# Peptides against a protein of PDB entry 5JXT, part 227

Target 1, 319 residues: chain A of PDB entry 5JXT
Amino acid sequence: SLLPKKEINVYIGMSEMQVKWYQKILEKDIDAVNGAGGKRESKTRLLNIVMQLRKCCNHPYLFEGAEPGPPYTTDEHLIYNAGKMVVLDKLLKRIQKQGSRVLIFSQMSRLLDILEDYCVFRGYKYCRIDGSTAHEDRIAAIDEYNKPGSDKFIFLLTTRAGGLGINLTTADIVILYDSDWNPQADLQAMDRAHRIGQTKQVVVYRFVTDNAIEEKVLERAAQKLRLDQLVIQQGRAQVAAKAAANKDELLSMIQHGAEKVFQTKGAFGTMAEKGSQLDDDDIDAILQAGETRTKELNARYEKLGIDDLQKFTSESAYE

## One batch from the design tools (peptide; made by RFdiffusion4, then SolubleMPNN)

Design b2_p26_2_s2
Fold by OpenDDE base, seed 2:
Order: structure tokens, then C-alpha cells, then sequence
Structure b2_p26_2_s2 (fold): chain B 319 residues (1-319), chain A 26 residues (1-26)
């Protein structure tokens, strides 16, 4: 029988470079961040700020002119300038030693470009699929990854391209490098490995930048998923959950952790304490803390009914 | 089923939200 998947949110501090870029993004639109525009702020402007903050949480090199150079060469700076890359680098080394194979999902094809550079730099064999990948090339990549005795360790996928009903049960580890606004897109991505034919325990690691907008994205996705489950279970199909975040929710998400980010000099959390010098014990501590916080997050939403979840604004999720 | 239709509606609403995000990345 298929074993239940284990899901762990991995809470990761920003690097010093990420903190600097996160501050710059907030400062550029400080009037919008302070809510000074009120009802006049466009939803589009707030969504743009959200997108820039999510890019920063993923990797600062997603911004033009952020990569250090000349010379423009892939080096350890690709890793230590992003908290998620520091954790990924240590985690992949552990996964490989265990004889596991890994799917890495992101919303951002440009992040997959950075992950390709990383794979080349570390000498990891990989496959890639994104939205631009031709159908024949997708089949070829899947077949190359799934073949008996494949030397391909990593599969890089955009979450959407990975959602296309493909079977990747030859992997047992899933890393969600970022989260979709739609929790079902992430579930569909996990189901590429967690499907009939899987023989191992599937483990899902969801990377979440701590003290940043991604905590709010995660909470919103968890709330939406719980609401969807309750609507289905109760046969209350007429409860149109407004899918899209309203302006006040987006503003609250942008403001989350902003004050602490402005006050911070250097990196956050484990990135400030250890940086790229994380050892196996530090990774175990991060994973254990993540497992605890994941259980706490789930337990918060499991107690809520449909009426509570519909009234539950992103602000009340922090009480 | 009414449940499948509701899942499809929720998926469509989510695809629209994701399309709005893509338009902001371009």
C-alpha cells in the first residue's frame, strides 16, 4: 500500500543580501506599504510588491544587476546569498547520501535557471521541465529520469508543468522551493511522486522564508485548503470562497515582518548564526523546528469551521 | 458529481488568480 506522505514546512532565514533587497523593495513603495494610499492603491500595485518580495525570498539574483560581477561566474556566492539555497545545498547532500532522488518545484522558471547553474556547479545530474518545454522534450526528460539505473538525481520543474499528470514515482523526496497561491497546485506537484507505484516513504519539504511574506502566503494557502476540504465534506458547494486576496489582505501580507526587516542589520535566524557553515545537526534542528511549526499551523486550522475560516482574515491567523 | 463540479470551479478560480500573477511578472 502507498504510505502517507510526510509534509514538513522548512522555515529559513533570509541572507544578508536578501534582507537588503527586501528593504529596498519595501522602501521603493513605502507609501503603499504604510497604507497611505488607502482605497486608492490599486490591487495591481500591491500584487506587484508581493511578487517582488516573493522573488527576494527565492533568490536575490532574480533582480537585474543583483548578481556580483565582473567576472560573472557561478561560485559559492550563488548559495550563500539566498537562505533557501544554503539549506537546499545541505539537504541535497543528505538526500543523495541516503540514495533518494528528488523533485524540486518552483513557481518561477527563472529560479529553475539559477538551480540549473547550481546543479552544474555542484555536479548534480538533473532533468528540467517548465511551461516552455515542448511536449516531446517533456516525454524525453521524464523517460530519462524514470529509466532503470538513471544517473539523474534531481528533477527541476515549475509547479504548473509538474501538474500535468506525469508519473515521477522514481523520486521519493519533493522540495517545494516556493508555494503556489493555490494549495491544490502544490498537492498536484506532490502527487507526481506520491502515486501508485511509489515504494518509498515520500517526504515533502516546503521551503518558507521566515519573518517574511511567504509565512502569510503559506497561512493563506493552508486556510484555503482547509476551507476547500470542509466545503467538499459538508456539501456546501455554494460557499464561494473569494479565491483572490483583497487589498487589505495583500497589504497585511506585505507589512508582515517589515518592521523587523527594517531594523535588521545582516542576515536572519540560522543564516545570521551559521550562514553557509550549517552542519548536519543544524539541518536536523531546522527540520525538527519546522515539523513542530507545521503541526501547530495545521492544528490551528483543524479547529476552525467554515464560518470561522470565511471570517478569518490573515491578521487573525497570528493570534 | 456536484463535488467534482465544485472542485473544477475552485480550480478555475485558482487558474484565474495564477493568470493575474503571470501578467504582473511580464
Amino acid sequence: as target 1 above (319 residues)
Amino acid sequence: SEEEERIEELEEEREEEEEEERELEE
Scores: peptide ipSAE 0.018, ipTM 0.485, DockQ to the pose 0.015; fails the geometry check
Fold by OpenDDE base, seed 4:
Structure b2_p26_2_s2 (fold): chain B 319 residues (1-319), chain A 26 residues (1-26)
Amino acid sequence: as target 1 above (319 residues)
Amino acid sequence: SEEEERIEELEEEREEEEEEERELEE
């Protein structure tokens, strides 16, 4: 029988470089961030800020001129300049030692390019599929990964490419490096490993940048998922039409953690204390804290009715 | 089924979100 998947949100502090870039993004559009643009602020401008902040949460090298050089060589800086990479690097070492195999999903193909450079730098054998991968090459990559005795440890996928009806049950660990706005896309990605033919306990690690926009992306996705479940259960399909984030929701998401980011000198959380020097105990602490916060998040939305779930307010989640 | 209709609505909403994201990258 297929075991239930275990899902853990892994809350990760920003590196010093991420904090600096996050500040720059907010400062560039500070009037929009403060809501001073009023009705004249376009939804498009707010979405652009959201996308830049999400890029920053993933890796600062997604920005032009962010990579240190010359020379432009892959080195430890690729890891320590992004909180998610620091945690990923330690987690992958543990996963490999356990004899597990891992799927890594991202929304951003450019993040997969960074992850390829990382895999080469660490000597991890990998496969890759994204939106640009030809159909024949996708089949070949899947077959190469799934073959008995495959030396491929990592499969790098865009969440969309992972949404295709592919079987990757030869992996038992799923890392969502970022989250989709649509929680169903992430579920479909998880179901590449968590399906018929899986023989191990599937564990899903969802990376979430702490004190940043990604917490709000996650909260919104969790809210949407709960709403979808309730709509299906109640036969009220018509209720679901409010899926796109409005301007006020986007503004609230952009503002989340912004004050603390502006006050911060250096990195956040465990990244401020340890940086790239995380040990196994630090990882265990991060995972345990993440498991607690995941339970709290789920318990919050499980108590809400349809009417409460239709309004994304930061306050309604605390009543 | 109500589930299929809801999946279809979620796919449409996703396509709209993806179109909004693409319009922002242009």
Scores: peptide ipSAE 0.017, ipTM 0.482, DockQ to the pose 0.016
Fold by OpenDDE base, seed 5:
Structure b2_p26_2_s2 (fold): chain B 319 residues (1-319), chain A 26 residues (1-26)
Amino acid sequence: as target 1 above (319 residues)
Amino acid sequence: SEEEERIEELEEEREEEEEEERELEE
């Protein structure tokens, strides 16, 4: 029988470079961040800020001129300049040592480019599929990865491309490097490994930048998922979940953690204490803290009814 | 089914969000 998947949110501090770039993004649009634009602030401007902040949470090298050089060479800086990469680097070593195989999903194809550079740098054998991957190349990559005795350890996928009904049950670990706005997209990604034919316990690690916009993206996604589940269960199809975040929600998301980011000199949390020198005990502590926070997050939304979840989308804009 | 229709609506909402995100990256 297929075992239930285990999902763990992994809360990760920003690197010093991420904090600096996060500050720069906020400072560039400080009037919008402070709500000084009021009703005149465009949704597009707020969405742009959100996108830039999400890019920063993923990797600062997604910005032009962020990569240190010349020379422009892949080195340890690719890892230590992004909190998620520091945790990923340690986690992948553990996963490989366990004889597991891993799917890594992201919303950003440009992040997959960074992950390819990382895979090459660490000597990890990988496959890649994104939205631009030709159908024939997609089939070839899947077949290469799923081949009995395949030496491909990692499959890099955009969440969209991974959603396309493919079977990757030869992997037992899923890393969501970032989260989709639609929690169903992430579920569909997980279901590439968590399907009929899976023989192992599937474990899903969702990376979440702590004290940043990604916590609010996760909270919104968790709320939407719970609302969708309740709507389906109650047959109340007419509860149009307001699909897109409104301006006030986007502003609240942008403001989340901004004050602490401005006050911070250096990195956050375990990244400030250890940086790239995370050991196995530090990873265990991060995973244990993540498992606790995941349970707390789920327990918060499990107690809410449809009416409460609909109100929370309106009230979370005022707290 | 109402469930299938709701999944389809959620997929459409996602495609719109991804398109909005793509337009902001250009």
Scores: peptide ipSAE 0.016, ipTM 0.496, DockQ to the pose 0.016
Fold by OpenDDE base, seed 1:
Structure b2_p26_2_s2 (fold): chain B 319 residues (1-319), chain A 26 residues (1-26)
Amino acid sequence: as target 1 above (319 residues)
Amino acid sequence: SEEEERIEELEEEREEEEEEERELEE
């Protein structure tokens, strides 16, 4: 029988480089971040800020001129300059030692390029599929990954490309490197491993940059998912979840953690304490803290009714 | 089913959000 999947949000601090870039993004549009534009601020401008902040949370090398060079060489800097990469690097070593295989999903194909460089640098054998991958090449990659005795440890996928109903039950670990705005996209990605034919306990690790925009993206996605579940259960089809965030919601998301980011000199959380020198105990602590916060997040939304879930309740970043 | 219609609506809403995100990357 298929075991229920275990989902854990993994809350990760920014590296020093991410903090500097996050500050730079906020400073560039400081008037918009402070709400000085008011009703005149375009939704497009706020969405652009959100996208840049999400890029920063993923990896600072997504920005032009962020990578150290010349010479441009892949080295340990690819890992220590992004909090998610530091955790990923330790987690993958553990997953491999357990004899597990892993799907890594991202919204950003350019992040998959960084993850390919990382895989080559660490000597991990991988497959890749994104939106640009030809249909025949997708089939070939899936078959290569799923073959008996495959030496492919990692499958790199964009969340969209992974949503295509493919079977990847030969993996038992799913890493969501980032989150989709639509929680259904992430569920569809998880269901590539969590499907009939799976013989292991599927574990999903959702990476979330702590004290940053991604925490609010996660909260919004969890709220939307709960609302959708309640709408289905109550037969209230007319409760259109407002799909798109309004300007005030976007502004609140941008403001979340901004003050703390401006006050921070160096890295955040475990990245400030240990940097790239995380050990197995540090990873266990991060995972345990994440499991606790995941339960708390779910318990928060389980108590809310439809009317409460339709209201974006963002705590001000200044509270 | 009403559930299938709701899933389809959520997929359409996702595609719209994703188009908005692509337009902002250009």
Scores: peptide ipSAE 0.017, ipTM 0.490, DockQ to the pose 0.016

Design b2_p26_2_s4
Fold by OpenDDE base, seed 4:
Structure b2_p26_2_s4 (fold): chain B 319 residues (1-319), chain A 26 residues (1-26)
Amino acid sequence: as target 1 above (319 residues)
Amino acid sequence: EEEKKRIAELEERRKEEEKEREELAE
C-alpha cells in the first residue's frame, strides 16, 4: 500500500543579504507599506511588492546587481547569501547519504537557474523541467530520471510544469522551495512522487522564510485548502470563489515581520547564530521546530468553520 | 465550467485522501 506523505514546513531565517534586500524593498515603497497611500494605493502596486519580497525570500540574486562580482563565479556565496540555500545544502547531503532521491519545486524558473548553478557547483547530477521545456525534452528528462539505476539525484521543476500528470515515484523526497498561492498546485507537485508505484515513505519539506511574507502566503494557502475541503463537504460551491487576496490582506501580508526586519542588523534566527556553519544538530532542531509549527498550523485551521476561513484575520494567528 | 472542474478535482482528491485514511485504519 502507498504510505501517507509526511509534510513538514521548514521555517528558515533570512541571511544578512536577504534582510538588507528585504529592507530596501520595503523602504522603496514605505508609504504603501505603512498604508499611507490610502484608497489610491493600487492592488497592483501591493502585488508587485509581494512579488519582490517573495523573490527576496527565495534568493537575493534574483535581483539585478545583487550577485557579488567581479568576478561573477559560482562559489559558496551562492549558498550563504540565501537562508533556504544554506538549509537545502545541508538537507541534500543528508538525503543523498540515506539513498533517497529528491524533487525540488519552485514557482520561479529563474530560481531553478540558480539551483542548476548550485547543482553544478556541488557536483549533483540533475534533471530540469520548467514551463519553457519542450514536450520531447520533458519526456527525455523524465525517462532519464526514472530509468533503473539512474545517476540523477535531483529533479528541478517549476511547480506548474511538475503538475502535468508526470510520474516521478523514483523520488521519495519532495522539497517545495517556495509555495504557490494555490495550495492545489503544491499538492499536484508532491503527488508526482506520492502515487501508485511509490515504494518508500514520501517526505515533503516546504521551505518557509520565517518572519517574512512567506509565512502569510503559507497561512493563506492552508486557509484556502481547508475552505475548499469544507465547501466540498457542505456542497457550498459558490463560497470557494472569493479567495482572491484583497488590498487589506495584501497590506497585512507585506507588513508581517516588517518591523522586526527593520530593527534587525544581520541575519535572522539560526542564520544569525550559525550562518553557513549549520551542523546536523542545527538541521534536526530546524526540522523538529518545523514539525511542531506545522502541527499547530494544521490544528488551527481544522477548528475553523467556513465563515471564519473566509476572513483573512491577522489577529486570529495569535489566539 | 472551470469552477466545476476545480470542484471535481477537489472532490476526487478528497475521495483519495479518505481512501488513504481508511486503508491506514485497517
Scores: peptide ipSAE 0.000, ipTM 0.447, DockQ to the pose 0.010
Fold by OpenDDE base, seed 5:
Structure b2_p26_2_s4 (fold): chain B 319 residues (1-319), chain A 26 residues (1-26)
Amino acid sequence: as target 1 above (319 residues)
Amino acid sequence: EEEKKRIAELEERRKEEEKEREELAE
């Protein structure tokens, strides 16, 4: 029988560089962040801020001129300048030692470029698929990854490209490096490993930048998922309405953690204490804390009815 | 029909997720 998947949100502090870039993003649009733009603040401007903050949470090198150089060489700076990379680097070593194979999903193809550089730097053999990958190359990459005795440890995928019905049951670990606004896209991604033909316990690690916009992206995705579940339960197909973030929700998401980010000198949490020197005990502590917060998050939304969930899901982005 | 298919796919997924939660709570 297929074992149930274990899902753990992994809450990760920002690196010092991420904090600096997060501050710069907020400062650049401080009037919008403070709501001072009033009714004239465009939803587009807020969405752009959200997108930049999400890029920052993933990796600061997603910004032009962020990468240290010259020389532009891949080195340990690729890892320590992003909290998610620090945790990923330790987690992948553990996963590899366990004889597991891993799918890494992101919304951002440019983050996969960074992850390719990382894989090369660490000597990890990998496959890649994104939205630009030709159909033939996609088949070839899947077949290469899935072949018996494949030496490919990592599969790098964009969440949308990975959602396209492919079977990757030769992996047992899934890392969601970032979250989709649509929780169904993430579910479709993890279902590439969690399918008929899987012989191992699938474990899903969802990376979430702590005290940042990604917590609100996750909360909104969890809320939407619960709403979708309840709508299905009640046969109320019409209630699955268009749940975009309105301007006020986007503003609230942008403001989340902003004050603490402005007050912070250096990195956050475990990244401030240990940085790149995270050991196995630090990883265990992060995973344990993540498991607790995951249970708390789920329990919060499980108690909510459709009407309560709808009050938080204001206006529709799915025009 | 597409909406019914989407609802059915979501129901199936939900039943799987519910089983997964029950098994993780034991």
Scores: peptide ipSAE 0.007, ipTM 0.449, DockQ to the pose 0.010
Fold by OpenDDE base, seed 2:
Structure b2_p26_2_s4 (fold): chain B 319 residues (1-319), chain A 26 residues (1-26)
Amino acid sequence: as target 1 above (319 residues)
Amino acid sequence: EEEKKRIAELEERRKEEEKEREELAE
C-alpha cells in the first residue's frame, strides 16, 4: 500500500546578505510598505515588491550585481549567503547517506540555475526540467532519472513543469524550495513521488523563510487549501475563494516581519547562531521545531469553518 | 467541465488524504 506522505515545514532564518537585500527592497518602496500610497498605490506595485521579497528569501544572487566578483567563481559563498542553501546542503548529505533520492521544486527557473551550480560544486549528479525544456528532453530526463541503478541523485524541477502527469516514484524525498500561491500546484508536485509504485515513505520538506513574507504566503496557501477542502465536503462548489490576494492582504504580507528585519544586524535565528556550521543536531532541532509549527498551523485552520476562513484576513492568524 | 474535473480531482485527493489520516491514526 502507498504510505501517507509526511509533510514538514522547515522554518529557516535569513543569512546576513538576505537581511541586507530584504532591507534594501523594503527601503526602495518604503512609502508603499507603510501604506502611505493609500488607494493610489497600484496592486501591481505591491505584487512587484512581493516578488522581489520572495526572490530574496530564495537566494540573493537572483538580483543583478549581488554575486561577488570578479572573479565569478562558485564557492562556499553560494551556500552561506542563503539560509535555505545552508539547510539544503546539510539535508542533502543526510538524504544521500540514507540511500534516498530527492526531487527539488521551485517556482523560479533562475533558482534552478543556482541549484545546478551548487550540484556541480558539490559533485551531485542531477536531472533538470523547467518550463523551457522540450518535450523530448523531458522524457529523456525522466527516463534517465527513473532507470534502474540511476546515478542521478537530484531532480531539479519548476513546480509548474513538475505538475505534468510524470511519475518520479524512484524518489522518496520532496523538497519544496519555495511555495506556490496555489497549494494545489505544490500538491501536484508532491504527487510525482507520492503515487502508485512508490515503495518508501515519502517525506516532504517545505522550506519557509522565518520572519519574512514566505510565512504569509504559506498561511494563505494553507487557508486556501482548507477552504477548498471544506467547500468540497459541504458541496458548496460555488464558494470558490477569490484566488488572488487583495491589495490590503498584499500590504499586510509585505509588512510582516519588516520591522524585525530593519532592527536586525546580521543573520536571523539559527543562521545568526551557527551560520554555515550547522551540525546534525542543529538540523534535527530545525526539523523538530518545523514539525511542531506545522502541527500548530494545521490545527489553527482545522478549527475554522467556511465563514471564518472567508473572513480570515492574515491579521487574525496572529491573535 | 474543467471545474467538475478539478472538483473530482480534489475529492479524490481528499479521499486519499482522509485515508492517509486514518492510516496514521491507527
Scores: peptide ipSAE 0.000, ipTM 0.406, DockQ to the pose 0.010
Fold by OpenDDE base, seed 1:
Structure b2_p26_2_s4 (fold): chain B 319 residues (1-319), chain A 26 residues (1-26)
Amino acid sequence: as target 1 above (319 residues)
Amino acid sequence: EEEKKRIAELEERRKEEEKEREELAE
């Protein structure tokens, strides 16, 4: 029988470089961040800020001129300059020692390029599929990954490309490096490993930058997912949650953690305490804290009715 | 039939969210 998926949100602090870039993004549009633009602020401008903040949460090298150089060389700086990479680097070592195989999903193909450089730097054998991968090359990559005795440890996928009905049950670990705005896209990605033919417990690690925009992306995705479930159960098709965030929701998401980011000198959380020197106990603590916060998040939304979920603006998270 | 309609509405909403996200990546 297929075991239920174990899903764990992994809350990760920003590196010092991420904090500096996050501050720079907010400062560039400070009037919009402070709501000074009011009704005149375009939805497009707010969405652009959200996208830049999400890039920062993934990796600062997604910005032009962020990578140290010349010379441009892959080194430990690729890891320590992004909180998610520091956790990923430790987690992958553990996963490999356990004899597991891993799918890594991202929304950003350019982040997969960074992850390829990382895989080469660490000597991890991998496959890759994104939106640009030809159909024949996708089949070849899947077959190479799934073959008996495959030496491919990692499969790198864009969440969209991974949504294409493929079977990757030869992996038992799923890492969502970032989250889709649509929680169904992430579920479809998880279901590549969590399908008929899986023999292991599937574990899903969802990386979430702590005290940043990604917490609000996660909360919004959880709200949508719960609302969709309740609409399905109650037969009320008309209660389509407005799919698109309104301007006030986007502004609230941008403002989340912004004050703390401006006050912070250096890195956040475990990244400030240990940086790239995280040990196995630090990873266990992060995973345990993440499991607790995941249960709390789920329990919060399980208590809400349809009407509460429809009215639930991110402001009510602090009451 | 109602389940097919719901799946179709979820797929349409997914396509709209995908379009909004493509417009944001430009």
Scores: peptide ipSAE 0.017, ipTM 0.465, DockQ to the pose 0.015; fails the geometry check

